Peptides against a protein of PDB entry 3V4L. Designs and how they scored, part 223

Target 1, 386 residues: chain A of PDB entry 3V4L
Amino acid sequence: GQPLAKDKVALLIGNMSYWEHPKLKAPLVDVYELTNLLRQLDFKVVSLLDLTEYEMCNAVDEFLLLLDKGVYGLLYYAGHGYENFGNSFMVPVDAPNPYRSENCLCVQNILKLMQEKETGLNVFLLDMCRKRNDYDDTIPILDALKVTANIVFGYATCQGAEAFEIQHSGLANGIFMKFLKDRLLEDKKITVLLDEVAEDMGKCHLTKGRQALEIRSSLSEKRALTDPVQGAPCSAEALVRNLQWAKAHELPESMCLKFQCGVHIQLGFAAEFSNVMIIYTSIVHKPPEIIMCDAYVTDFPLDLDIDPKHANKGTPEETGSYLVSKDLPKHCLYTRLSSLQKLKEHLIFTVCLSYQYSGLEDTVEEKQEVNVGKPLIAKLDMHRGL

## One batch from the design tools (peptide; made by RFdiffusion4, then SolubleMPNN)

Design b2_p22_6_s1 (from b2_p22_6, 6 letters changed)
Fold by OpenDDE base, seed 1:
Structure b2_p22_6_s1 (fold): chain B 386 residues (1-386), chain A 22 residues (1-22)
Amino acid sequence: as target 1 above (386 residues)
Amino acid sequence: KADVPVMGVITDEEVKKILEEL
């Protein structure tokens, strides 16, 4: 019979905004497009941008809680990285320069933990460099991996090589995602799909002699990302997994705020990623005696590190939101919260209405505090150190 | 700065050059 997945779970990490390293651009588009494709494949997707070491560890731990016997697990990473002695290291955004294994997440350690969950399939898609880091002299003593015959690695590049992004003047994919996205929905064994992606990449003159896909697999079964989720009654674990994923993707409800001057504001929320939310404000009613009014958001929790210069923009793109702008209502002010994983408490902020009456030169301000609880990934108490 | 492995960048200029050489 066709293989069945008990469930399908993906963690996608895109690191771009490095503190001590070159900033990247492709992971933004790559994580977004891959999220949309994996959702079409009935994956529960957690998509995270710009994680610190601690936040990456917590994201992996939360991902491992979603894994169980017969579940398909997919980890995608786009960012800086290296490979020492056949061990792949993902570099967090807060990694020092130089970074070492002690500042990075070892993919083979994650694989070990995934094997302990008795997963049905383990897929790693690593869009990172595989050069040796000569500043890291550590030889990780990895415990012997179990022989599970259900592992697939898709490396964006060959061993000892760089992976590349294309920095066009606009948004572009990384080289790996550019080819992967065109085939990802195909009903093929995952190793066959990746081999076809490798052939497509090998035909591209831009990548020829610079980047080649490497596939490492022990996958003995004909498993595909298209394999249907088993519709059997939700085990307690499947219910917990569904609830945990749903919590990590719950948006605040849209609010209608009424000010004393008679102005009504719609406050809305959109998810760009599991840790990235757009707040938008629109004036839905204005008394005729008010000639001008603007509704802006302010007084965010300090943990979110919101620069007021990038808040309350007339377009989503001016906030750095290029991907979901078509799905947003027009004629709003937009604010992008890009670090929801840092939120320890409820998201409390102020909506400020600035307005002017006809025939008065002075602007009047009214303020309302809004509590939207814990949005998206902030519902996962990722900050509770075990 | 230490020369640690980082993601490579193909610039628009490099893309143009490669396409002109084809």
Scores: peptide ipSAE 0.372, ipTM 0.865, DockQ to the pose 0.908
Fold by OpenDDE base, seed 3:
Structure b2_p22_6_s1 (fold): chain B 386 residues (1-386), chain A 22 residues (1-22)
Amino acid sequence: as target 1 above (386 residues)
Amino acid sequence: KADVPVMGVITDEEVKKILEEL
């Protein structure tokens, strides 16, 4: 019979906004597009941008809690990275220059932990460089991996080579994702699918002699990303897994705020990523005596590092949200919260209504505090140790 | 700055050069 997955879980990490390293652009689009494709494949997807070392460790730990016997696990990473002695290291955004293995996450350590969960399939898609880091003299003594015959690595580049992004004036995919996205939905053994992606990449003149996909696999079974999820959750563990994933994806409910002047504001929320949310405000009722009114969001928790100059924009694009802007209501004020993983407490903020009456020159302000609880990834308390 | 491995960037100028050499 066709293999069944007990469940399908993916962690996608895109690191772009490095402190001490060159900034990237492609991981934004790559994580977003891959999230949408994996959701069509019935994956439970956690998508995270711009993680510190500590935040990456916690994201991996939460991902491992979603894994169990016969679950398909997929880890995607786009960002800076290196390979020493056949070990792949993902570089966090706070990594020093130079970075070492002590500042980075080892993919083979994650694989060891996935093998302890008795997963049905382990897929690693690594869109990072595989050059040696000569500043890292650490020889990792990795224990011998178990012979599970269910491992697939798709490396965006060859051993010892660079991976590349194309920085156009607009949003563009990285080279690996550009070819992967066109085939990812195909009902094929994952190693066959990746081999076709490797052929497509090899035909591109931009990548020829610069970047080539490497596939490393021990996959003995005909497993595909299209493999159906096994029916009703039969175990308490499957229920817990579903609840953990649901917590990381729960948006605040839309609110209707009523001000004393008789203005009604709709406050709405949209997810761009598991750690990125857009808040939008719209005026749904205005008394005729009020000629002008705007609803600003202010007084965010300091942990979110929200610059007021980037809040309350007339378009989603002015917030840096280019991907979900089509799905948002028009004629709102928009604010992008890009670091929800940093939220220790409930998301409390102020809605400030600024308005003017007909025949009065002075603006009036009314304020209302809003508590929306812990949105999205903030429910996992990724900062419990800081 | 130390020369650590980083993701390569292909610029629009490099893309144009590659396309002109084809």
Scores: peptide ipSAE 0.365, ipTM 0.855, DockQ to the pose 0.885
Fold by OpenDDE base, seed 2:
Structure b2_p22_6_s1 (fold): chain B 386 residues (1-386), chain A 22 residues (1-22)
Amino acid sequence: as target 1 above (386 residues)
Amino acid sequence: KADVPVMGVITDEEVKKILEEL
């Protein structure tokens, strides 16, 4: 019969805003497009941008809680990285210069933990460099991996080589994702799908002699990303997994705020990623006596590091939100919360209405505090260990 | 600065040069 997945879970990490290293652009687009494709494949997707070492460890721990016997696990990483002695190291955004193995996440350690969960399929898609880091003399004594015939690595590049992004004047994919996205929905064994992606990359003049896909697999079964999930979650573990994922993806409900002057504001929320949310405000009712009014959001929790200069923009693009702007209502003020993983408390903020009456020179302000609880990934309390 | 492995960048100028050589 066709293989069935008990469930399908993906963790996608895109690191681009490095503190001590060159900034990247492709991980933003790559994580977003891959998220949308994996959702069409009935994956539960956690998508995270710009994680510190600690936040990456917690994201992996939460991902491992979603894994169980016969579950398909997919880890995608786009960012800086290296390979020493056949071990792949993902570089967090807070990594020092130079970084070492002690500052990075070892993919083979994650694989070991996934094998302990008795997963049905383990897919690693690593859009990172595979060059040796000569500043890391650590020989990791990795414990012997279990012999499982269910592992697939798709490396964006060959051993000892660089991976590349193309920095066009617009948003563009990394080289690996550019070819992967065109094949990802095909009902093929995952190793056959990746081999076709490797052929497509090999035909591209931009990548020829610079970057080639490497496939490393122990996969003995005909498993595909298209494999259907086994029916309604009948196990307690499957129900817990579904609830845990649903909690991490719950948006605040849209609110209608009413001010004393008779102005009504719609406050709305949109997810760009599991840790990135857009807040938008719009005037839905204005008394005729009020000639001008604007609704600003302010007084965010300090742990979110929200710069007021980047809040309350006339377009989503001015906040750095280029991908979801088509799905957002027009004629709002937009604020992007890009670090929801840092939120320790409830998201409490102020909505400030500034307005002017016809024939009065002075602006009037009214304020309302809003508590929206813990949005999206902030429900997982990724900081409980600090 | 320490020369640690980082993601490579293909610039618009490099893309243009490759396309002109085709």
Scores: peptide ipSAE 0.374, ipTM 0.859, DockQ to the pose 0.898
Fold by OpenDDE base, seed 4:
Structure b2_p22_6_s1 (fold): chain B 386 residues (1-386), chain A 22 residues (1-22)
Amino acid sequence: as target 1 above (386 residues)
Amino acid sequence: KADVPVMGVITDEEVKKILEEL
């Protein structure tokens, strides 16, 4: 019979905004497109951009809480990385220059922890370099991995090689995701699917002699990403998993704010990623005596590092939101919260209405404080213990 | 800066050059 997954869970991490290293662009598009594809495959997807070491550790810990016996686990990473002694290291955005294993997450350590969960399938898709880091002399003493015969690694490049992104004038995928996305929905054994992706990459003149997909697998069963999830959650653990995932993806409800001047504002929320939310404001009612009015969001928690220069934009693109702009309402002011993982408290902010009456030159301001609780990933309290 | 392994970039100029060599 076709294998059944007890559940399907994916953690996608895209690191771009490195402090001490070259900035990347492709992980933005790659994480977004892969999120949408994995959702069509009935994966519970957590998608995170620009994580520090501590935030990456917490994201992995929360991902491991969603894993259990017979669950399919998929970890995708796009960013800087290296490989020392067959250990793959994902580089956080706050990693020093040079970085070492002590500043990075070891994929094989994550695999060990996934094997302890008795997962049905472990898929690692690693869109990172596999060059040796000569500044890291640490040999991690990894305990012997269990023989689970349910492991697949898709490396975007060969051992000792670089992975590449194509920095066109527009948004483009990384090389690996460009080919992976075209096949990801196919009902094939995951190793066969990745072999076909490797063949497609091998035909591309841009990648020829620069980057080739490497597949490392110990997969004894015909398992596919298309494998159906087992029906209604029969266990308390499956119910808890569903609730934890749902909690991490709950948007604030849209609000209608009423000001004393009689202006009504619609405040809305959209998820770009699990840690990235767009706030949008629109004027839904304006008294005829008010000739001009704008609704700004301000006074955000300091932990979010919101630059006012990128807040309250007339387009989503001016906030740095290029992916969800088609799904957003038009004629709003937009603000992108890109670091929801940093939120220690409730998201409290001010909606400031600036308006002008007919025949008065002076602008009037009214303010309302809004508490939307902990949106999206902020509900997981990824800062527990700082 | 230390020469640590980082993601490579293929530039528009490199893409154009590769396409012109085809």
Scores: peptide ipSAE 0.361, ipTM 0.858, DockQ to the pose 0.909

Design b2_p22_6_s2 (from b2_p22_6, 7 letters changed)
Fold by OpenDDE base, seed 3:
Structure b2_p22_6_s2 (fold): chain B 386 residues (1-386), chain A 22 residues (1-22)
Amino acid sequence: as target 1 above (386 residues)
Amino acid sequence: KADVPVMGVITDEEVKEIEEKL
């Protein structure tokens, strides 16, 4: 019969805003597009941007809690990285310069933990460099991996080579995602799909002789990302997994705020990523005596590091939200919260209504505090121990 | 700064230079 997945779970990490290293751009688009494709494939997707070492460890731990016997696990990473002695290291945004294995996440350690979960398929898509880091002399003593015959690695580049992004003035994919996205929905064995992506990448003149896709596989079965999820009654473990994933994707409900002046504001929320949310405000009712009226969001938790100069923009794009702007209501004020994984408490903030009456020169302000609980990834408490 | 492995960047100038050689 066709292989069935018990469930399908993906963790996508895109690191761009490095503290001590060159900033990247492609991971933003790559994580977003891959998230949308994997959702069409019935994956439970957690998508995270700009993680510290600690936040990456917690994201992997939460991902491993979603894994169980016969579950398909997919890890995608886009960012800086290296390969020493056949071990792949993902570089967090807070990694020092130089970084070492002690500052990075080893993919083979994650694979070991996935094998302990008895997963049905383990897919790693690594859009990072595979050059040796000569500043890391650590030889990892990795225990021998179990013979599970269900492992697939898609490396964006060959061993000892760089991966590349193209820094256009606009939004662009990395080289790997540019070709992967065109084939990812095909009902093919995952290794056959990746071989076709490798052939398409091999035709790219920009990276010819500099970057080539490498596939490593022990996959003995005809498994595809299109394989249907088993429709049997969920075990207790499957219920826990579904609840845990749902927590990481729960947006606050839209609210209607009423001010004493008779102005009504709609407050809405949209997810860009599991750790990135857009807040938007709109005036839904205004008394005719009020000639000007704006609803600002202020007083965010300090853990979110929100610069007021980047809040309350007239367009989503002015916040740095270029991908979801088409799906947002028009004629709002927009604020982008890009670090929800840092939120230790409930998201409490102030809605400030600034307005002017006809025939009065003075601006009047009314304020309401809003508590929206823990939005999206903040429900997982990924900061536990910081 | 130490020369650690980092993602390569292809610039718009490098893209043009490659396209002009094709």
Scores: peptide ipSAE 0.387, ipTM 0.877, DockQ to the pose 0.899
Fold by OpenDDE base, seed 5:
Structure b2_p22_6_s2 (fold): chain B 386 residues (1-386), chain A 22 residues (1-22)
Amino acid sequence: as target 1 above (386 residues)
Amino acid sequence: KADVPVMGVITDEEVKEIEEKL
């Protein structure tokens, strides 16, 4: 019969906004497009941008809690990285310069933990450099991996080589994702799919002789990303996994705020990523005696580091939201919360209504506090060890 | 700053230079 997955879970990490290293652009588009493709493949996808070392560790721990016997696990990473002694290290955004293994996440440690879960398939897609870091003399003593015959690595580049992004003036994919996305939905064994991606990438004149896809696999079974999820959750653990994933993807309900002046504001929420949410406000009713009326969001939790200069924009693009702007309502004010993983408390903020009556010179303000609980990834409490 | 492994960048200029050679 066709292979069945017990469930399918993916963690996608895109690091771009490095503190001490060159900033990247491609991971934004790559994580977004891969998220949408994996959702079409019935994956439970957690998508995270710009994680610190601690936040990456917690994201991996939460991902491992979603894994169980016969579950398909996929880890994608786009960002800076290196390879020492056959161990791949993902570089967090807060990594020092120079960074070492103690500042980074070892992919082979994650693989060990995935093997302990008795997963049906382990896929690693690593869109990072594989150069040696000569500032890290640490030889990681990794425990011997189990022979599970269910492992696939897709490395965006060869051992000792760089991976590349193209810095166009617009939004562009990294080289690996550019070719991966065109084949990802194909009903093929994952190693055959990646081999076809390697052939397509090998035709790219931009990276010819500089970057080539490397496939490392022990996959003995015909497993595909298209393999159907088994029917209704047969175990308490599967129910818990489904509830835990659902919590991490729950948006706040849209609200209609009513002010004393008779103005009604629609407050809405959209997910760009598991840790990135857009808040939007619109005036849905205004009394005729009110000539001007604006609704601003303010007083966000300090943990979110929201600059008021970047809040309450007339377009999603002015907030840095280029990907979901087509799916947002028009004629709103938009605010992008890009660090929901830092939220320790409930998301409480103020909606401030500024308005003017016909024939009065003075602007009037009304304020309403809004508590939306913990949105999206903030429900996982990824900060509990700080 | 120390020279640590980082993602390579292909610039718009480098793209044009490659496309002009094809």
Scores: peptide ipSAE 0.393, ipTM 0.882, DockQ to the pose 0.909
Fold by OpenDDE base, seed 2:
Structure b2_p22_6_s2 (fold): chain B 386 residues (1-386), chain A 22 residues (1-22)
Amino acid sequence: as target 1 above (386 residues)
Amino acid sequence: KADVPVMGVITDEEVKEIEEKL
């Protein structure tokens, strides 16, 4: 019969905003598009941008809690990285220059932990460089991996080579995701699908002789990303997994705020990623005696590092939200919270209404505090160890 | 600065130079 997945879980990490290294652009689009495709494949997707070493460790730990016997696990990473002695190292955004293995996450360590969960399939999609880091002389003593016939690595490049992004004037995919996205929904064995992606990449004149996809697999069974999830969650573990994922993806409910002047504001929330949320405000009712009226959000928790200069924009794009702007209501003020993983407390902020009456020169302000609890990934308490 | 491995970038100029050679 067709193989069944007990469940399907994906962790997608896109690191772009490096502190001590060149900034990237492609991981934004790549993580977003891959998230949407994997959701169409009935994956539970956690999508995270710009993680520190500590935040990456916690994201992996939370991902491993979603894994169990017969679950399909997919890890995607886009960012800086290296390969020493056949071990792949993902570079966090806070990594020093030079970085070493002690500042990075080893993919083979994650694989070991996934094998302990008795997963049905382990897929690693690594959109990173595979060059040797000569500043890291550490020989990782990795424990012997269990012999499991369920591992697939898709490397965006060959051993010892670079992976590339194309810096077009706008939003573009990395080279790997550009070809992967066109095939990802096909009902094929994952190794056959990746081989077709490798053939498509091999026709690209931009990367010819610079980047080629490498597939490394022990997969003995005909498993596909299209494999159906085994029916209603019958196990207590499957119920817990579904609840844990649902908590990490729960948006605050939209609110209608009423001010004393008779102005009504709609406050809404949209997820761009598991750690990135857009807040939007709109005036839904204004008394005719009020000639000008604006609704600003302010007084965010300090741990979110919200610059007021980037808050309350007239377009989603002015906040850096280029991908979800089509799904947002028009004629709002928009604020992007890009670091929800840093939130230690409830998201409490102020909605400030600034308005003017007809025939009065003075601007009047009214304020309301809003508590929306812990939105999205902030429910997982990714900071419990600090 | 230490020369650590980083993601490569293909510039719009490099894209044009490749396309002009096709």
Scores: peptide ipSAE 0.389, ipTM 0.877, DockQ to the pose 0.903
Fold by OpenDDE base, seed 4:
Structure b2_p22_6_s2 (fold): chain B 386 residues (1-386), chain A 22 residues (1-22)
Amino acid sequence: as target 1 above (386 residues)
Amino acid sequence: KADVPVMGVITDEEVKEIEEKL
């Protein structure tokens, strides 16, 4: 019979905005497109951009809480990385220069923890370099992995090689995701699917002789990403998993704010990623005596590092949101919150209405404080212990 | 800066040079 997954869970991490290293672009598009594809495959997807070491550790811990016996786990990472002694290290955005294993997450340690959960399938898709880091002489003492015969690694490149992104003037996928996305929905054994992706990538003239997909697997069963999820969650653990995932993806409800001047503002929320939210404001009612009015969002928590220069834009693209702009309402002011993982408290901010009456030169301001609780990933409290 | 392993970048110029050789 076709294998059944008890559930399907994915953690996608895209690191781009490195402090001490070259900035990347492809992980933005790659995480977004892969999120949409995995959702069509009935995966519970957590998608995170630009994580620190501490935030990456917490994201992995929360992902491991979603894993259980017979669950399919998929970890995707796009960013800087290295491989020492057959151990793959994912580099956080706050990693020093040079970075070492103590500043990075070891994929094989994550695999060990996934094996303790008795998962049905473990898939690692690693879009990172696999060069040796000569500044790291640390040999991690990894405990012997269990023989689970349910492991697949798709490496974007060969051992000792670089992975590449193409920095076109526009939004483009990384090379690995460009070919992976075209096949990801196919009802094939995951190793066969990745072999076909390797053949397609092998035809790419840009990477020929520089980057090639490597598949490392111990997969005894015909498991596919298309394998159906087993029906209604019968276990307490499956209910908890569903509640945790739902909690991490709950947007604030849209609000209608009423100001004393009689202006009504619609405040809305959209998820770009699990840690990235767009706030948008629109004027839904304006008294005829008010000639001009704008609704700005201000006074955000300092932990979110919101640059006011990128807030309250006339387009989503001016905020740095290039992906969800088609799904957003038009004629709003847009603000992108890109670091929701950093939110320690409730998201409290001010909606400031600036308006002008007919025949008065002076602008009037009215302010209303809004508390939207903990949106999206901020509900997981990824700062527990700082 | 230390020469640590980082993601490679293929520039638009490199793309063009490769396409012109095909």
Scores: peptide ipSAE 0.379, ipTM 0.876, DockQ to the pose 0.905

